Peptides against a protein of PDB entry 6MBK. Designs and how they scored, part 80

Target 1, 240 residues: chain A of PDB entry 6MBK
Amino acid sequence: GFEMVNFKEEGFGLRATRDIKAEELFLWVPRKLLMTVESAKNSVLGPLYSQDRILQAMGNIALAFHLLCERASPNSFWQPYIQTLPSEYDTPLYFEEDEVRYLQSTQAIHDVFSQYKNTARQYAYFYKVIQTHPHANKLPLKDSFTYEDYRWAVSSVMTRQNQIPTEDGSRVTLALIPLWDMCNHTNGLITTGYNLEDDRCECVALQDFRAGEQIYIFYGTRSNAEFVIHSGFFFDNNSH

## One batch from the design tools (peptide; made by RFdiffusion4, then SolubleMPNN)

Design b2_p8_6_s4 (from b2_p8_6, 5 letters changed)
Fold by OpenDDE base, seed 3:
Structure b2_p8_6_s4 (fold): chain B 240 residues (1-240), chain A 8 residues (1-8)
Amino acid sequence: as target 1 above (240 residues)
Amino acid sequence: SLAIPSIE
């Protein structure tokens, strides 16, 4: 019912190949296709994850390292997805000197500096971990782990992470949702949820779309989409 | 898809 297309103004997005009616379930993504904290634990990162408190406490960082490890793995299942991700982001971590200088006149500067400082500290910490921890020896990051790598991964997760239930539905975890996150944003209502019975993300159409039209979704107030619990998932403890 | 920054 849809195809990936490179649109001139919006970049990559989804285009309807047939008429889609409002509220029609047109897109679903099974859990097995998601990049999750659980898939990170089950990957080459698993042994290190089990020994590092920060990875355990901060699911976004776990996803960032999962993304980096999979990117560095030629045979990764997620290679097709990873290759669709932007190489750079319009996030504070990528701000140039002039942009930062402009923000110095605003209250946002404190958030920018905080984010940069926290990210830099995290990088320094994990650089040391990767160099010294026994379970890091087999990671593809062992001999090549740059700040640019970390900045990219963190920004990718920051802009694309979603809250989904765990398999048993007892907790909330974080996930990147391939294919679904290719939809561009429009104003409206959240039309994505998680179906625990079928163990999949489900997206229903926000409005009628005709064949050949771009399919838009509403991400919510920010890209950190909350499909189950609309409680703001904030990682306050970035002091590491 | 244009990545919209999340507020952390």
Scores: peptide ipSAE 0.024, ipTM 0.691, DockQ to the pose 0.075
Fold by OpenDDE base, seed 1:
Order: sequence, then C-alpha cells, then structure tokens
Structure b2_p8_6_s4 (fold): chain B 240 residues (1-240), chain A 8 residues (1-8)
Amino acid sequence: as target 1 above (240 residues)
Amino acid sequence: SLAIPSIE
C-alpha cells in the first residue's frame, strides 16, 4: 500500500501505492523489527549493558549505543533502516556558531549548553568504558568511537525515540520504529498506537490519501512519543 | 523523514 520514496524537499518518506482511506490501518511494525532497549540487551551490547549502570538507567543512551553498534555491523538486521537515517540533524548538538549565538538572547541557550555539556560528559565516560571494560572488547565500536558518532546516535534517538509498552504491558520502554518513522510530519492528530495483542506498532491514516500521494503523519511531541495500548491513539493536536 | 529539533 506504500513505498519508500526520496522526496525532493522532505527527503525520505512514504508514498501511497493505492488509495488509502482515513483511519485505515495501513502500516504496522511488529516488535521484532523495532530497535528497543531489549534488543540492545540481546545484541553485542548486552554484556556491557549488564555491567554498566548508566546504560541500564538511561534507555535513550542504550538505544544510542545499540544504534552505533548496529551501524558498525555490516550484517546488522537494521542496516536498511539505519541507512535511511540522516547523517546530520537540526538538533542543538549540530548548531553552528551563529545559531548558538542567536540563541544567546533566549532562555533556550541554557538548555543547549546543558545538552552540550551532558553529551560531552557522556561521551567521555563511555569512551573510557569502551577502552577499558572487558565486555567492550567485542564491540564494533572498540576502535572507532568518536564524539561525532555519539552525537549522531544521541541525536537520532532524541528525534526518533518512542515510548512503547513492554511485552507484558506492565511498563514502558523506548523504541526506534523503522519504516514508521519514515513518514514525514504534518499537522493533525496522533494516529499511532501499540497493539499489545498483536505486539506491534500500528498507524492508521490521518486522512484519505490517493495513490501517488505522500503519506504524512502527526508526530506530536516527537521525543518519547507515547502510544496507546490496544490500537488506541492519542488525538492531540499538539503540533507546537 | 524529517528530524524534529528538540532541546531535550
């Protein structure tokens, strides 16, 4: 019902290959296809995860390292997804000097500086961990872990992480949702939820789309987007 | 896909 397309202005997106009706379940992504904290635990990162308190406490960082490890793995299941990710982001960590200077007149500058500081500290910490921890020896990052790598991964997670339920539905965890996050953003209502019965992320069409039209979704507040269980959706027009 | 800027 859809295909990946590199649009001129928006970059990668999804295009309808047939008419899609509003509220139609046109896209679903099973848990097994998601990059989650759990998949990180089950990856080459697992042994280190089990020994590092920060990875255990901060799921977003776990995802960042998971993303980096998989990117560095030619045979990674997620290579097709990872290759669709931007190489750079419009996040504070990528702000040019002029952009930062512009923000100096605003209160946002404090948040930017905080993010810079925190990210730098995290990198320094994990650089040492990767260099010294026994369980880091087999990581593909062992000899290639730069600040730029970390900045990219953190920014990827920052802009794409979503809250999904655990398998038993008792807790929430963080996930990157391949394919789904290829949809470009438009104003509207959140039309994505998590179906625990089928253990998949589900997206229904925000509106009617004709064959050949780009499929847009509303991200809401992108970071840590929350999905309703049982194919439920948050109908919040919080585009700003 | 467009990344949405965040200061989080």
Scores: peptide ipSAE 0.024, ipTM 0.691, DockQ to the pose 0.080
Fold by OpenDDE base, seed 4:
Structure b2_p8_6_s4 (fold): chain B 240 residues (1-240), chain A 8 residues (1-8)
Amino acid sequence: as target 1 above (240 residues)
Amino acid sequence: SLAIPSIE
């Protein structure tokens, strides 16, 4: 199998406890363990979700709030996963003034500003919603919802959200995939798919790994992994 | 896991 290890430079990762061969199915995560838009709807957030059009329209925001609610819940099933998440990110929302100034001469600045603006607007909107909406009263973040909290949650989702099929396979939805997303990145092919028959995310080894070696996966060209339905895999050899 | 920003 594998074990979770805290690597000094790379943060948490997975280490092989035995030899793993290339293309071996070494990791699978059942749907019930995923943080999904559906699990958000079925959580304490559900009543608010059912009444808020933005949460309904933007699955990434729904996941962000789901993450915040679960983080604020000491008995959350996902606490072990949440505690493995970085406290800060190297994403635009965490850029310092000097970093932003450096980017002012680049086209990237427009994307950074857009992200800042959108995130700030979302926070302001939801701050009001949390303060005033009747269904927000039961949220564990009712009296503790800061911009820093929201920035963290949005960044967590932005960097870790994945597209998976719905239970019936008719549509795609968004999910955070605990344990799987602990794998650190390497160049290669996407070796993760979703098995609808077994209702689980499946990851096959990108290469041979020896016992004691860190297991790396390729995240693809996007931070979001796209899974092919019925144990399909994307094999994009995009060197990034 | 490394935080890889979404390419939007």
Scores: peptide ipSAE 0.026, ipTM 0.699, DockQ to the pose 0.080
Fold by OpenDDE base, seed 5:
Structure b2_p8_6_s4 (fold): chain B 240 residues (1-240), chain A 8 residues (1-8)
Amino acid sequence: as target 1 above (240 residues)
Amino acid sequence: SLAIPSIE
């Protein structure tokens, strides 16, 4: 019912190939297609993950490394998804000197500097880990792990990570949701939830869309979107 | 899709 299209000014998005009605389930993404902390653990990163406390404690970093490993793997299942990701971001980690100078007049500068420092420290730590840890030898990034790589991966995760339930619904985990996160944003209500019974992310149409129209969704908290396990979808006004 | 900036 939809196709990926490169729209002018908006970049990649989804276009309806048929008429879609409001509240229609038009898009679902099974867990198997998601990039999750679990899929990271089950990947070539798994052995290192099992021995590194930071990877275990910080799911976002685990996803970042998972993304880097898969990007470096020509046969990765997620290559089509990864190729759709931006090469650069408008996040603080990409701010130019002039942008930082502008922020010096604001309290936000401290948060920006904190993020820079934290990211740099993480990179330095993992650079050493990749160089010295035995289980890092199998990683495709072993001989090529730059700050730019790490910055990109961290920014990708920071802007696209979502909280989803574990398979048993007992806790939450982090995921990147291919195809779904291709939808561009519009104002409205969150129309995405996780269906535990079918073990999939589900998105219902925010409004009617005609064949040939771009499909928009409301991101809500896009950088750390949460799916309601019991209710599935949000039905109240959410301003983020 | 466009990325939404975050300071998190």
Scores: peptide ipSAE 0.026, ipTM 0.706, DockQ to the pose 0.081

Design b2_p8_7_s1 (from b2_p8_7, 5 letters changed)
Fold by OpenDDE base, seed 3:
Formats: sequence, structure tokens, C-alpha cells
Structure b2_p8_7_s1 (fold): chain B 240 residues (1-240), chain A 8 residues (1-8)
Amino acid sequence: as target 1 above (240 residues)
Amino acid sequence: MSSWSFGS
């Protein structure tokens, strides 16, 4: 009912191949196709995850390392998805000096500096872990783990992570949702949910779309301002 | 982060 298309001004998005009615379930993504904290635990990262408290406590960091490991794996199931990800982001970690200087006159500067500081500390910590921990020896990051890699991964997760239920529905976890996150967004109501019975993400159409039209969905609040202010990547504990 | 409506 849809196809992936590179739109000139908006980048990649989904285009309807048939008429889609409002409230029609047009897109679903089973859990097995998601990049989740559980898939990270079940990957080459699993042994290290089981012994590192930060990876266990911060699902977004676990996803970042999962993303890096899969990117470095040519036979990864998620290679087609990873190849669609931007190489750079409009997150504070990519701000130029002039942009940072401009922000010095705003209340956002404290959060920007905190994000830089925390990200740098996390990188330093995990660099040491990767170099010294026995379970890190088989990771593709062992001999090549740069700050640029880490910056990209955490920014990818920060901009694309979603809360979904665990398999038993008892709590929430984090996931990257291939195909779904390729939709460009518009103003409106959130029309995406998780169906526990079928164990899948589901998206219903916000409005009628004709064949040949781009499909838009509403993600919720995902402004750059929110990414600056409400980054889930802050880490206060210096005990590691 | 995206918000979801959870259902069965």
C-alpha cells in the first residue's frame, strides 16, 4: 500500500501506492524487526551488557552501542535500515562554534554544555571499558571506537528512540522502529500504537491519502528545541 | 520521544 521514496525537499518518506482511508491500518512492524534493548542483549553486545551497570540502567546507551555494533557488521539484519539513517543530525552535539555562541545568550546553553560534557564522559568511560573488559574483545569497536562514532549513535537514538511495552506488557522499553520512522511528520494527532496481542507497532492513517501522495504521520513533540531541553542522555553519576 | 497508545 506504500513505497519508500526520496522526496526532493523532505528526504526519504513513504508514498501511497493506493488510496488509503483515514483510520485505516496501513503500516505495522512486528517486534522481531525492531532494534530494542532486548535485541541488544541478544546480540554480540549481550555479554558486556550483562556486566556493565550503565548499559543496564540506560536503555538509550544500550541502543547506541547496539546500533554501532550492527553498523560494523556487514551481515547485520538491520543494514538496510541503518543505511537510511542520516550521517549528521541537528542535535547539540553537532552544533558549530557560531551556533553555540548564539545559544550563550539563551537559557538553553546550560543544557547544551551538559550534553557535551555528559557525552564526552560517557565516551571516555566506554572507551576504557572496550579496551579493558574481556567481553569487549569480540566487539567490532575494539580497535576503532571514535568519539564521532559515539556522537552519531547517541544522536541517532536520541532522535529516533520510541517507548514501547515489554513483551509481557509489564513495563516500557526503548526501540528504534524501522520503516515507521521513515515517515515524515505533519501536525495532527498521534495515530501510532503498540498491539500487544499481535506484538507489533501499528500505524493508522491520520487522513485520506490518494495513490501517489506522500503519507504523513504525527510523531508527537519532536522539535529540535525539545531535543536540546529534554535529552534523555544526561548522566550525572561520575562514579564510573 | 514518540508517544504510543498501547493496546491488545
Scores: peptide ipSAE 0.008, ipTM 0.489, DockQ to the pose 0.045
Fold by OpenDDE base, seed 4:
Structure b2_p8_7_s1 (fold): chain B 240 residues (1-240), chain A 8 residues (1-8)
Amino acid sequence: as target 1 above (240 residues)
Amino acid sequence: MSSWSFGS
């Protein structure tokens, strides 16, 4: 077992409540608990999603709006999860002018500018959509959709989105995975996968943990991680 | 604080 704990320097994480052995399946998250493109479609965002081609084409944006809508909904099922998310991120969209200037001499500047440009365009587009589209009237974002909100949501999704299989296993979709992404990172092997038979994300312990110890996992690429389909777990020691 | 028991 485990419990959610706010660790002083590392923020929220998971702590073992009993001894956990290496390779033990200690954590699983059923599909029904995930924030997915499907759950976005089934939410208050659904009607707008069904009529906006960008939302339909870009699952990450759909998740961003889903996240914003749920954040703005006091009775959202995902409130406990959303409240654990950082209020800001150490990502390019939050870089200060001096940080950007430093990067001007590097190849990374192109990626930064691309993110700025894309995010700004998306915000401008959806600001208009939210103000004018009939199906946007029911969204909690209607009167409070700022760039700061949007960059937060986009950054949240960018840093936490995962590829998981669709229910039928025929395709991949995007998901935010509560509880699982609460684990803090360590170097090691990726010990996560998606079990289609049980329709759940699964995580096995990277190492032995004693009761009272913080559970660390290795996500691989923290952003845009792909879970193994059918084969269970993918073990890779490639660092981020 | 919620605690969950998992594992085989």
Scores: peptide ipSAE 0.017, ipTM 0.562, DockQ to the pose 0.019
Fold by OpenDDE base, seed 5:
Structure b2_p8_7_s1 (fold): chain B 240 residues (1-240), chain A 8 residues (1-8)
Amino acid sequence: as target 1 above (240 residues)
Amino acid sequence: MSSWSFGS
């Protein structure tokens, strides 16, 4: 019912190949296709994950490393998805000098500096881990782990991470949702949820789309620095 | 602009 297209100025998006009606379930992504903390644990990162407290405690960092490992793996299942991700972001970690100067007169400057410091410290920590930890030896990023890599990965996760239920529905975990997050954004209602019975992320159409039209969805309130979907996945009616 | 942080 849709195809991936590179639209002018908007980048990658989804185009309807047929007429799609409002509230029609047009897109679903099974858990097995998601990049999750669990898939990170089950990947080449798993051994290191099991031995590093920070990776265990910080699911977003685990996802960041999962992205980096999969990006560095030519045969990764997620290569097609990763290739659609931006090479840079409008997050504070990418601010130019003029942007930082503009913020100097605001309270936001302290938060920006904090983000820089925290990210740099995390990079330094994991650089050491990757260089010295035995379980890091088989990581595809072993010989190529730069701050730019880390900055990209954490920014990718920060702007795309979602809360989804665990398989048993007992708690929440973090996930990147391929294909779904390729939809470009519009104003409206969130029409995405998680179906635990079928173990998949589901998206229904916000409005009618004709064949040939770009499909837009509403992610909810987002910023350049942070985008996380927290609610709605546990409701029968996933539109909220 | 929104702020965010990672734990250590």
Scores: peptide ipSAE 0.009, ipTM 0.478, DockQ to the pose 0.178
Fold by OpenDDE base, seed 2:
Structure b2_p8_7_s1 (fold): chain B 240 residues (1-240), chain A 8 residues (1-8)
Amino acid sequence: as target 1 above (240 residues)
Amino acid sequence: MSSWSFGS
């Protein structure tokens, strides 16, 4: 067992309520609890998704809009998860003027500017779509779609998206994994994979944890500068 | 400190 705790310095995390042994399966998240491209298609966003080429081609943007729609829906199943997400991120889209100036002398500046331009262009495109497309009329964000909303959603997905198998295992898709992504990270081996037979994300303990200790996991390297997908999510590709 | 339990 574990509990979600808001730690003073580290923010939200998981704390063991009992002793957990290394390699013990302590956390699993069924597909039905994930925010996926498929759940986006099955939501109020579905009709628009079916008619917009960018949403269809870019699963990360589909997830971003899914996240925004659910955030704007008071009765959303994912409200408890969404409320745990940071309000701001350390991604380039949130860099202050002084930070950008500092980076001007580095190679990172080109990536920063690229993200600014791309995100602004995407926002402008979708702002027009939301204002004019018939299937956007029912979206809860119809009258409240700001750049700040979009950069938050894009940054949320950028930092938290994962690659998982489709239900039939024939291909891969993108997902946000509630509860699992609340674990704070440490260095070590990836102990998370997807169990297709049980259709769930599974996490085994990296080490022993005692009751009362915070649970840490290693879920791979994530970049703030690019949309990074966690590869090797399949158990066959993970070392435990 | 906010805490929510999810069982074992």
Scores: peptide ipSAE 0.017, ipTM 0.569, DockQ to the pose 0.020

Design b2_p8_7_s2 (from b2_p8_7, 5 letters changed)
Fold by OpenDDE base, seed 4:
Structure b2_p8_7_s2 (fold): chain B 240 residues (1-240), chain A 8 residues (1-8)
Amino acid sequence: as target 1 above (240 residues)
Amino acid sequence: MSEWSFGL
């Protein structure tokens, strides 16, 4: 019902290959295709994860490292997804000096500084961990772990992380959702939810799309992507 | 989640 296309100015997105009706379930992504904290634990990162308290405590950082490890692995299952990710972001971690100066007069500057400080501290910590921890020896990033790499991974996760239920539905975990997060956004209702019975995320069409049209969804801002874990779809009019 | 959720 759709294909991945590189749209001018918008980058990668989904294009309808047939007419899609409003409220039609056009896209679903099984759990097995997601990059999750669990998949991180089951990857080459698993041994380090099991012994590093920060990776265990901060699922977003675990996802960032999972993303870096998979990016550095030519045979990674997620290579096709990772290759669609931006190389740079318009997030605070990529702000230039002039942008930061502009924000100095705003309340947002505190959050920007917090991001810089936290990210720098995390990088310094994990640089040491990667260099010294025995379980880091097998990581593909062992000999190539730069701040730029970490900034990219953090920004990728920051803009794309979603909360989803665990398999048993008892807790929430974090996930990157391939294919789904390739949809460009528009204003509207969140039409995405997680189906626990089928163990998949599901997206219904916000509106009618004709064959050849780009499919847009609403998942919040790119910098604040959130997946709805509620039983059903969120139909609140979100504007940004 | 919030873009600020990377607190150490």
Scores: peptide ipSAE 0.035, ipTM 0.727, DockQ to the pose 0.234
Fold by OpenDDE base, seed 1:
Structure b2_p8_7_s2 (fold): chain B 240 residues (1-240), chain A 8 residues (1-8)
Amino acid sequence: as target 1 above (240 residues)
Amino acid sequence: MSEWSFGL
């Protein structure tokens, strides 16, 4: 019902290949296709994860390293997804000098500098870990872990991480959601949820879309980096 | 505080 298209001004997005009705379930992504903290733990990163306190404590950093490991793996299942990710982001870590200078007069500058400092410290820490830890020897990024790589991965996760339930529904975890996160944003209601019964992320159409139209979704407030997949589990009867 | 904030 849709195809991936590179829209000139908006980058990658989804285009309807047929008419899609409002409230129609047009997109779903099974858990097995998601990049999650659990998939990170189950990957080549798993042994290191089990030994590093920061990876264990910060799921977003675990996702960042998972993303880097998969990017560095030519045969990664997620290569098609990773190739759709921007090379640069509209995040403080990518601000130009003029943008930073503009912010110097604002309260936001403290947060920007904090983010720079923290990210740099994280990189330095993990650079040492990757170089010295026995479980890092098999990581595909071992010989190619730059600050630029880390900045990119952190920014990718920061802009695209989502809260999803654990498989048992008892807790919330973090995930990157391939294909779904390619939808461009519009104002409206959140039409994405997680179906625990089918163990998949589900997206219903915000409005009618005609064949050939770009499909837009509302992720939630961008400022909440956590695109709240509305913790409202789509149980069959949840009228959106 | 940014979720990326941890004291190293």
Scores: peptide ipSAE 0.027, ipTM 0.680, DockQ to the pose 0.255
Fold by OpenDDE base, seed 3:
Structure b2_p8_7_s2 (fold): chain B 240 residues (1-240), chain A 8 residues (1-8)
Amino acid sequence: as target 1 above (240 residues)
Amino acid sequence: MSEWSFGL
């Protein structure tokens, strides 16, 4: 009951093609369509993942490399999704010199510097890994791994990663959720959860929407959004 | 914004 539309002010979003009632399940995304740490392990990145402690310990970095590998693969299943991602972000990693200078007078500068330093260190580390590790030879980014690439991937994951359950529901893992993350934000309650029985992310309507209206959801802060099992959608203002 | 750490 929806379509993807490029809205004038808000960019890409979802528009209702019929009337949708509040609390109606209008959108679901099966696990097989998600970009997850597990899909990263099962990709061309898998052999390297199995040998690198940082990739194993930091699922967000694993997702960043998964995103880069899939972007560099013309036949990737996720190409349609990846092509919808911004080419640039408003994250601190993209701040211009004047923006950084302005922030020098604020407490925010410490967080900006920390993020930049950490990202640069990660890039330097993985640049060496990609150049020297045998399992990196088959990566499509082997000869074209730039800081700009890494900055983009990190920013993409940072702004879009979500916590979902593992297949067995025993742990939490990280995922990018295609189609769902195209929904624009409004104030309200989180109406997205994970259905373990059907192994899918589910979104119910926050309010009534008429045919032709843009569908808005409240997802709190997009950076590492939390999900709840289907037994209870999250009803808190996740202002983290 | 979520922190992007380098802890290892």
Scores: peptide ipSAE 0.043, ipTM 0.764, DockQ to the pose 0.229
Fold by OpenDDE base, seed 2:
Parts: sequence; structure tokens; C-alpha cells
Structure b2_p8_7_s2 (fold): chain B 240 residues (1-240), chain A 8 residues (1-8)
Amino acid sequence: as target 1 above (240 residues)
Amino acid sequence: MSEWSFGL
């Protein structure tokens, strides 16, 4: 019902290959296709994860390292997804000097500086961990872990992380949702939920789309991980 | 802006 297309101004997105009706379930992504904290634990990162308190406490950092490890692995299952990710982001970590100067007159400057400091501290910490920890020796990024790599991974996770239920539905965990996160954003209702019975993310169409039209979704704000609820969809106007 | 904390 859809295809991946590189749109000139908007980058990668989804285009309808047939008419899609509003509220039609047009897209679903099984858990096995997601990049999650659990898949990170089950990867080459697992042994290090089990020994590092920061990776255990901060699922977003675990996802960032998972993303870096998979990017550095030519045979990774997620290579097709990773290759669709932007090389640069509009996050504070990529702000140019002039942009930072502009923000000096705003309250946002403190948040920008905080993010710079936090990211730099994390990089310095994990650089040492990767160089010295025995379980880091098998990581494909061991000899190629730069600040630019970390900045990219952090920004990728910041802009794409989602909260999903654990397999048993008892807790929430973090995930990157391939294919789904390729839909470009529009204002509207959250039309994505998690189906625990089928163990998959489900997306219903926000509106009617004709064959050949780009499919847009509202996935909430990317400043924080959005929760993909297991009980259904958000039908309230969450335009922010 | 996205939050990215270091705190444990």
C-alpha cells in the first residue's frame, strides 16, 4: 500500500501506492524489526551493557550505542534502516556559531549549553570505557569512536526514540521504529498504537490518501520519547 | 528542544 521515496525537500518519506482510507490500518511493524533496549542487550553490546550502570540506567544511551554498533556492522539487519537516517540534524548539537549567537538573547541558550556539556561528558566517559573495559573489545566501534559518531547517534535517538510496552506489557521500554519513523510529520492526532496481542506497532491513516500522495502522520514531539499506547490511539488534538 | 541528561 506504500513505498519509500526520497522527496527532494523533505528527504525520505512514504508514498501511497493505492488509495488509503482514513482510519485504515496501513502500516504495522512487529517487535522483531524494532531497535530496542532489549535488542541492544541481545547484541554485541550486551556484555558491556550488563556491566555499565549508565547504559543500564539510560535506555536512550543504550539505543545510541546500539545504533553505532549496528552502523559499524556491514551485515547488520538494520543497515537498510540506518542508511535512511539523516547525516545531520537540526538538534542543538549541530547548531552553528551564528545560530548559537542568535540564541544567546533567548532562554534556550541554557538548554543548548546543557546539552553540549552533557553530551561531551558522556562521550568522554564512554571513550574511556570503550578503551579500557574488557567487554568493549568486541565492539565494532572500538577503534572508530569519535565525538562526531556519538553526536550523530545521540541526535538520531533524540529525534526518533519512542516508548513502547515490554513484551509482557508490564513496563515501558525505548525503541526506534523503522519504516514508521520515515513518515514525515504533520499536525493532527496520534494514530499509532501498540498491539500487544500481535506484538506490533500499528499505524492507522490520519486522513484519506490517494495513490501517489505522500503519507503524513503525527507522532508527537521528538523532544521526549513519545509513548505508543497499548490501549489504542490518542483521539485528542495534541497539536504542539 | 530535546532533553539529554547525564545524571545517575
Scores: peptide ipSAE 0.039, ipTM 0.748, DockQ to the pose 0.232

